# Ledger of designs, part 15: peptides against a protein of PDB entry 4Z63

Target 1, 334 residues: chain A of PDB entry 4Z63
Amino acid sequence: LCLGMNDLTGNIPEDLFHLKRLNLLGIQENRLSGSLSREIRNLSSLVRLDVSWNLFSGEIPDVFDELPQLKFFLGQTNGFIGGIPKSLANSPSLNLLNLRNNSLSGRLMLNCTAMIALNSLDLGTNRFNGRLPENLPDCKRLKNVNLARNTFHGQVPESFKNFESLSYFSLSNSSLANISSALGILQHCKNLTTLVLTLNFHGEALPDDSSLHFEKLKVLVVANCRLTGSMPRWLSSSNELQLLDLSWNRLTGAIPSWIGDFKALFYLDLSNNSFTGEIPKSLTKLESLTSRNISVNEPSPDFPFFMKRNESARALQYNQIFGFPPTIELGHNN

## One batch from the design tools (peptide; made by RFdiffusion4, then SolubleMPNN)

Design b1_p9_3_s1 (from b1_p9_3, 4 letters changed)
Fold by OpenDDE base, seed 3:
Order: C-alpha cells, then structure tokens, then sequence
Structure b1_p9_3_s1 (fold): chain B 334 residues (1-334), chain A 9 residues (1-9)
C-alpha cells in the first residue's frame, strides 16, 4: 500500500493493521500525526515500512519482534522521541534503518550481534549523546553509517579498525576530538570510500603522516574544522579520489602539484584557508574536468549530502556525489 | 561555492 506524497492528516486507520498479508506500507510525505500505533505489530508480513516526512511524535513502539520479515524502516523527518526500541535494536531481518532528523535521545545502543542483516543506518540529526557505540563493527554487513549532528563526545573507537564492511561514513558535527586518532583508526577500514567529518576536531592539526593510507577513498570531506597544518601527503596515495572538501580550515603552505594527478577528482574545495604560492598547473589537466563523463552508476551513500552556507540557511541537498557540479574552489586564501 | 561546505546533516 503506497499512500505517499499526499495531504493525509490524522492517524493511520486501525483497520489498516488488519492487513496481515501487507508487505509494503508507504505513507511518507503526508501530515500524519500522533503516535505510531503499536498495532503495526499485526502486519506480520511487513517487509517495508515508510512513515518518513510526517508529524509523528512519541516513542517508536517496541513491536519489531513481531515483524520478522521487516527489512526497511524509514522514519526520517518526524518528531519521534526516546531511544531505539529494544526489538528494533535486536532485529535480525532489518537491512536499513533511517531515523534521520528526529528527536531521539539517550545513549545509542544497537545489538549488532543480533542485527546480522543491517547494511544501512541513518541516525543523523538526532539528540543521541555519550560515546560512539564501540560494537558497530559487529554489524558485519553495515556499509552505510550516518551519525552526523549528534553529541558523541570523545574519539572514534579503536574497535573501528575492524569495521571492514564500512564503505560510507559520516560523523559531521558530532563533537568528535582527535583527528589523528580518527584517521589512524579509519584507515584500516579497507572498504571505506566516503568519509565525512565536517564540523569536528575544532582547531586541531590535520595529520601529515605518510604512514596513513586510504586506498579506496573517493570522497573526503573535512570542512569547517579550523584545522591547522598543510595539504596532507598521505592523501596523494588515494588514487580514486573524486571529491575533496577541506574548506573553512586554517591550512597553510602550497597546494601540491600531485592534486592534479587524481584522474577522477571533479570536485575540489580548498576555499577559506591560508594556502600560499601558485595554483598548480596540474589542476588544468584534471581528466575528469576535461574529457571524462564520470559514471553516474557508481554506488553512492544512502544518506544525502548537503551544501551548507550557515546553520540557519536551507542547505542544497544532493542525493548522489555526482550531483555536485564539477568544481574548483580556491577562493579566500592568503 | 566558497561560502559553503559539504555535510550530511
């Protein structure tokens, strides 16, 4: 049943929960309000539940133990409060959980040992606090993780060295500290292609350690951190780099010539730093900007990207990396 | 844009 993109109001009719053969319930992009009914438990054949972009409030009901076939739960952009229900945090069937842009709070806890099918997690823009859950690497299929705009004080856990399934990771604006430790840990994530760390590590030094290596890194975003240092030499070995944003830092020195050797680099923002010297001539020879149609068919993160100007302005949303225009931004350097 | 940055929030 797909009823998305209407002006439906009120709550879900109770009789809808009698549909025991229902595999898909999509009621997204409406004005549905009140609590999400616990009677969802009666939808024992449910594979996909999409309640996103509504006015739901209260706690998410703890009924996911009665939904053994549920693979997709989409609840982004609601008013949900409380934590992740225990049955949801233990769901062996769940592949994707999206609860971005809610008011969920407390310590983030997932039973990753039980969540054997979880491959995508978006909990960005919530009120989770404490530390990053150390057991996330136990979610052996977890590829997409957005935890941006929560209050995860401290460092990236050492256990993330074992996060082999991790491909797309965002921790933007999550009060993280110790960028050197974070990069030193995350370099062990051999499948990591997208790393977004914007608005963390305030005033730290960007490490220039030649021992750091991100073999498959395509997207690196470490913007607005007030980072000191220079263009890191270790980045030159990331031959698949497509998007680099290091804007709004305090980086100094020259822009190195090797930045033009990235055959797939189509988006470069080094603006609002303190870079000096000449613009490398190699940037004029970037293959991606001269001849190459970047393949739109590459896997992308499940979470959206945003181009933000300030906290109060509506950000431009990009659902795919290739939605970004080919860009070289070097402005506001001295 | 030089007045913007990329994020996921």
Amino acid sequence: as target 1 above (334 residues)
Amino acid sequence: SSSSWVTTE
Scores: peptide ipSAE 0.537, ipTM 0.902, DockQ to the pose 0.661
Fold by OpenDDE base, seed 5:
Structure b1_p9_3_s1 (fold): chain B 334 residues (1-334), chain A 9 residues (1-9)
Amino acid sequence: as target 1 above (334 residues)
Amino acid sequence: SSSSWVTTE
């Protein structure tokens, strides 16, 4: 049943929960309000539940133990409060959980040992607090993780060295500390292609440790951290780099010539730093900017990217990395 | 744009 993209108001009719054979319920992009009914438990055949972009409030009902076939739960952009219900945090069927832009709170806890199918997690823009869950690497299929805009104080857990499934990771604006430790840990994530760390590590030094290596890194975003240091030499070994945003830091020194050696680099933002010297001539030879055929259908994160000017403003949304315009931004390096 | 940065929030 697909009723998305309407002007529906009120609650879901209770009789809808009598649809025992329903595999897909999509009611996204409406004005549905109130609590999400516990009677969802009656939809025992449900594979996909999309309640995103509504006005739902209250706690998410703890009924997911009665939904053994549920693979997709999309609840982004609602008013949900409380935590992730225990049955949801233990769901063995769930592949994708998107609860971005809610008011969920407390310590983030997932039973990753039970969540054997979880491959995508978006909990960005919530009110989770405490530490990052050390057991996330136990989610053996977890590839896409957005935890941006939560209050995860402290460091990236050492356990994330074993996060082999991790490909797309965002922790932007999550009050993280110790960038050296974070990068030192995350370099062990052999499948990591996208790393977003914007608005963390406030005033720290960007490590220039040649021992750091991100073999498959395509997207690195570490913007607006007030980071000190220079362009990190270790980044030169990330030959697949496509997008680099280090804007709004306090990086100094020259822009190195190797920045133009990235064949796939189509988006570069080094603006609002303190870089000096000449613009590398190698930037004029970026193949990605000179070739017409940037038709690379590459896997992208499930979470959207946003181009923001401030924390409160609505940002331009980019659903795909290649939605970004080809960009070289070197402005404001005085 | 020169006044913007990339996030996922």
Scores: peptide ipSAE 0.532, ipTM 0.901, DockQ to the pose 0.636
Fold by OpenDDE base, seed 1:
Structure b1_p9_3_s1 (fold): chain B 334 residues (1-334), chain A 9 residues (1-9)
Amino acid sequence: as target 1 above (334 residues)
Amino acid sequence: SSSSWVTTE
């Protein structure tokens, strides 16, 4: 049953939950309100539940133990409060959980040992607090993780050295500290292709340790951190780099010539720093901007990107990396 | 752009 993208209001009729053979319920992009009914438990054949972009409130019902076939739960952009229900945090069937842009709170806890099928997690823009869950690497299939705009004070856990499944990771605006430790840990994530760390590490030094290596890194975003230092030499070994945003920092020195050697680099923002010297001539020879047909069908994160001017401003949303226009932004430097 | 940055929030 697909009823998304309408002007439906009120609550879901209770009789809808008598549809025992229903595999897909999509009611997204409506004006549905009230609590999400516990009677969802009656939809025992449910594979996909999409309630996103509504006016739902209250706690998410703890009924996911009665939904043994549920693979996809999309609840982004609602007014949900409380935590992740225990049955949801223990779901062995769940592949994707998207609860971005809610009012969920407390400590983030997932039973990764039980969540054997979880491959995508979006909990961005919530009110989770405490520390990052140390057991996230135990989610053996977890590839896509957005935890942006939560209050995860402290450092990236050492256990994330073992996060082998991790490919796409965002921790933007999550009150993280110690960028040197974070990068030192995350370099062990050998499948990591996208790393977004915007609005963290305020005023720290960007490490220039040549021992750091991100072999498969395609997207690096560390914007608006007030970072000091220079363009990091270790980044020159990330030969697959496609998008780099280091804007709105306090980076100094020259833009190195090796920045133009990235064959796939199509988006570069180094603006609003303190870089000096000449613009590298190698930037005029970027293959991606001159001759390369960029494959639009490359795997991308499940979480959206936003181009923001401030935390409160409406941002442009990009659902794919290649949605970004080819860009070289070097403005507002010395 | 010079007046913006990328994020996921």
Scores: peptide ipSAE 0.544, ipTM 0.904, DockQ to the pose 0.647
Fold by OpenDDE base, seed 4:
Structure b1_p9_3_s1 (fold): chain B 334 residues (1-334), chain A 9 residues (1-9)
Amino acid sequence: as target 1 above (334 residues)
Amino acid sequence: SSSSWVTTE
């Protein structure tokens, strides 16, 4: 049953939950309100539940143990409160959980040893607090993780050295500290292709440790951190780099010539820093900007990107990395 | 854009 993208109001009719053979319930992009009924438990054949972009409130019902086939739960952009219910945090069938832009709170706890199928997690823009869950690497299939805009004070857990499944990771605006430790840990994630760390590490020094290596890094975003230092030499070894945003920092020194050696680099934002010297001539030789053959068919993160102009303004949403226009931004440097 | 930054929030 697909009823998305309408102007439906009120609550879900209780009789809908009598549909025991229903595999897909999509009611996204409506004005549905009230609590999500516990009677969802009656939808024992449910594979996909999409309640996103509504006005649902209250706690998410703890009924996911009665949904043994549920692979996809999309609840982003609602008013859900409380925590992740225990049955959801233990779901062995769940592949994707998206609860971005809610009011979920407390400590983030997932039973990763039970969540054997979880490959995508979006909990961005919630009210989770405490530390990052150290057991996330136990989610052996977890590839896509957005935890942006939560209050995860402290450092990236040391256990994330073992996060082998991790490919796409955002911790943007999560009150993280110690960028040196974070990068030192995350370099061990050999499948990591996308790393977003915007609005963290306030005023720290960007490490220039030549021992750091991100072999498969395609997207690095560390914007608006007020980071000090220079362009990090270790980044020059990330030969697959496609998108780099280091804007709105306090980076100094020259833009190095090796920045033009990235064959796949199509988006570069170094604006609003304190870079000096000349624009590297090598930037004029970027193959991605001169050749018509941009490979548009690469895997992307499941979480959206946003281009924000200020903290209060509506951001432009980009659902794919390749949705970004080819860009070189070097403005507002000294 | 010179006045913007990328995030996921």
Scores: peptide ipSAE 0.543, ipTM 0.903, DockQ to the pose 0.670

Design b1_p9_4_s1 (from b1_p9_4, 3 letters changed)
Fold by OpenDDE base, seed 4:
Structure b1_p9_4_s1 (fold): chain B 334 residues (1-334), chain A 9 residues (1-9)
Amino acid sequence: as target 1 above (334 residues)
Amino acid sequence: PSWISSEEL
């Protein structure tokens, strides 16, 4: 049953939960309000539940133990409060959980040893607090993780060196500390292609450790951290780099010539730093900017990107990396 | 002057 993209108001009729053969319930992009009914438990054949972009409030009901076929739960952009229900945090069937842009709170706890199918987790823009869950690497299929805009404190857990499934990771604006430790840990994530760390590590030094290596890194965003240091030499080994944003830091020294050796680099923002010297002539040889055939068909993160053009402007949403225009920004390095 | 993030800031 798909009733998304309407102006439906009120609550879900209780009789809808008698549809025991229902595989897909989509009621997204409406004005549905109140609590999400516990009677969802009666939808024992449910594979996909999409309640996103509504006015739902209260706690998410703890009924996911009665939904053994549920693979997709989309609840983004609601007013949900409380934690992740225990049955949801233990779901062996769940592939994708999207609860982005809610009011969920407390410590983030997932039973990753039970969540054997989880491949995508979006909990961005919530009120989770405490530390990052050390057991996330036990979610052996977890590829996409957005935990941005939560109140996590401290460092990236050392256990994340074992996060082999991790491909897309966002922690933007999550009060993280110790960038040297974070990069030292995350370099062990052999499948990591996208790393977004904007608005963390405030005033720390960007490490220039030649032992750091990110083999598959395509997207690195570490903007607005007030980071000190220079362009890190370790980044020159990330031959697959497509997008680099280090804007709004306190980086110094020259822009190195190796920045032009990245064949796939189509977006470079080094603006609002303290770089000195000449613009590398190698930037004029970036193949990605001269050739029209950027492979648009590459897998992207499930989480959106946002570009904020100024402090007062609404952020523009980009659902794909290739939605960004080819860019070289070197401005405001005075 | 722009920056990228994964969330609306």
Scores: peptide ipSAE 0.499, ipTM 0.937, DockQ to the pose 0.922
Fold by OpenDDE base, seed 1:
Structure b1_p9_4_s1 (fold): chain B 334 residues (1-334), chain A 9 residues (1-9)
Amino acid sequence: as target 1 above (334 residues)
Amino acid sequence: PSWISSEEL
């Protein structure tokens, strides 16, 4: 049953939850309000539940043990409060959990040993607090992780050295500290292609350790951290780099010539730093900016990107990396 | 400021 993208109001009729053969319920992008009924437990054949972009409030019901076929739960952009229900945090069937942009709170806890099918987790823009869950690497299929805009004080856990499934990771604006430790850990994530760390590590030094290596890194965003240091030499070995944003830091020194050797680099923002010297002539030879045939069909994170062009403007949402226009921003390096 | 994030800030 697909009822998304309407002006539906009020509560879900309870009789809808008597549809025991229902595999897909999509009621997203409405004005549905109140609590999400516990009677969703009666939908024992449910594979996909999409309640996103509504006015739901209260706690998410702890009934996911009665939903053994549930693969997709989308609840983003609601007013949900409380924690992740225990049955949801232990779901062996769940592939994707999206609860982005809610009011969920407390310590984030997932039973990753039970969540054997989980491949995508979006909990961005919530009120989770405490430390990052050290057991996230036990989610052996977890590829996409957005934990941005939560209050995860401290460092990236050492256990994330073993996060082999991790491909897309965002921790933007999560009160993280120790960028040197974070990069030193995350370099061991052999499948990591996208790393977004914007608004963390405030005033720290960007490490220039030549021992750091990100083999498959395509997207690196470490903007607005007030980072000191220079362009990191270790980044020159990330030959697949497509997007680099280091804007709004306190980086100094020259822009190195190797920045133009990235064949796939189509987006570069180094603006609002303290870089000096000449613009590297190699930037004028970036193949991605000179050739019309960019392969648009590459895998992208499931979480959206946002670009804030002005402090007073709404951020523009980009659902794909290739949605960003080809860009070289070097402005405001005075 | 122009910068990228994974969340609307």
Scores: peptide ipSAE 0.506, ipTM 0.938, DockQ to the pose 0.855
Fold by OpenDDE base, seed 2:
Structure b1_p9_4_s1 (fold): chain B 334 residues (1-334), chain A 9 residues (1-9)
Amino acid sequence: as target 1 above (334 residues)
Amino acid sequence: PSWISSEEL
């Protein structure tokens, strides 16, 4: 049953939960309100539940143990409160969980040893607090992780060196500390292609340790951290780099010539730093900016990107990395 | 002045 993209109001009729053979329920993009009924437990054949973009409130019901076929739960952009219910945090069938832009709170706890099928997790823009869950690497298929805009005090857990499945990671604005430790850990994530760390590590030094290596890194965003230091030499080995945003830091020194050696680099923002010297002539030879054929068919994060022009401006949403225009931004340097 | 994030701030 697909009833998405309407102006439906009120609660879900309870009789809908009598549909025991229902595999797909999509009621997204409506004005449905109240609590999500516990009677969803009666939908024992449910594979996909999409309740996103509604006015649902209250706690998410703890009934996911009665949904043994559920692969997709989309609840983004609602008013859900409380934690992730225990049955959801233990779901062996769940492939994708999207609860972005809710009011979920407490410590983030997932039983990753039980969540054997989980490949995408979006919990961005919630009220989770405490530390990052150390056991996330136990989710052996977890590829896409958005935990941005929560309050995960402290450091990236040391256990994340074993996060082999991780490909796309967002931690923007999560009150993280110790960028040197974070990068030192995350370099072990051999499948990591996208790393977004904007609005963390406030005033720390960007490490320039040549021992750091991100083999498959395509997207690095570490903007608005007020980071000190210079362009990191270790980044020169990330030959697949497509997008680099280090804007709104306190980085100094010259822009190195190796920045123009990235064949796939189509978006570079180094604006609002303290870089000095000449613009590298190698930037005028970036193949990605001279060739019309950007390969648009690469796997991307499941989470959107947002570009803010100013702190007071609404962000523009970009659903794909290649939605960003080819850009070299070097403005507002000294 | 612009920056990228993964969430609307």
Scores: peptide ipSAE 0.505, ipTM 0.938, DockQ to the pose 0.924; fails the geometry check
Fold by OpenDDE base, seed 5:
Structure b1_p9_4_s1 (fold): chain B 334 residues (1-334), chain A 9 residues (1-9)
Amino acid sequence: as target 1 above (334 residues)
Amino acid sequence: PSWISSEEL
């Protein structure tokens, strides 16, 4: 049953929960309000539940143990409060959980040992606090993780060295500290292609440790951290780099010539730093900017990107990395 | 300011 993209109001009729053969319930993009009924437990055949973009409030009901076929739960952009219910945090069937842009709170806890199918987790823009869950690497299929805009104090857990499934990771604006430790850990994520760390590590030094290596890194965003240091030499080994945003830091020194050796680099923002010297002539030879055939069909994060062009303006949403225009921003340097 | 993030800032 798909009733998305309407102006439906009120609650879900209770009789809808009698549809025991229902595999898909999509009621997204409405004005449905109140609590999400516990009677969703009666939808024992449910594979996909999409309640996103509504006015739902209260706690998410703890009934996901009665939904053994549920693979997709989309609840983004609601007013949900409380934690992730225990049955949801233990769901062995769940592939994708999207609860972005809610009011979920407390410590983030997932039973990753039970969540054997979880491949995408979006909890961006919530009120989670405490530390990053050390057991996330136990979610052996977890590829896409957005935890941005929560209040995760401290460091990236050492256990994330074992996060082999991790491909797309965002922690933007999550009060993280110790960039050297974070990068030193995350370099062990052999499948990591996208790393977004904007608005963390405030005033720290960007490590220039030549032992750091991100073999598959395509997207690195570490903007607006007030980072000190220079362009990190370790990044020169990330031959697949497509997008680099280091804007709004305090990076100094020259822009190195090796930045033009990235064959796939189509977006470079080094603006609002303290870089000096000449613009590398190698940047004028970026194959991605001279050739028309960038492979637009590469796997992308499930989480959206946002670019805020002005402090007073709404951020522009980009659902795909290739939605960014080919860009070289070197403005506002010294 | 212009920068990329994964959330609307």
Scores: peptide ipSAE 0.498, ipTM 0.937, DockQ to the pose 0.829

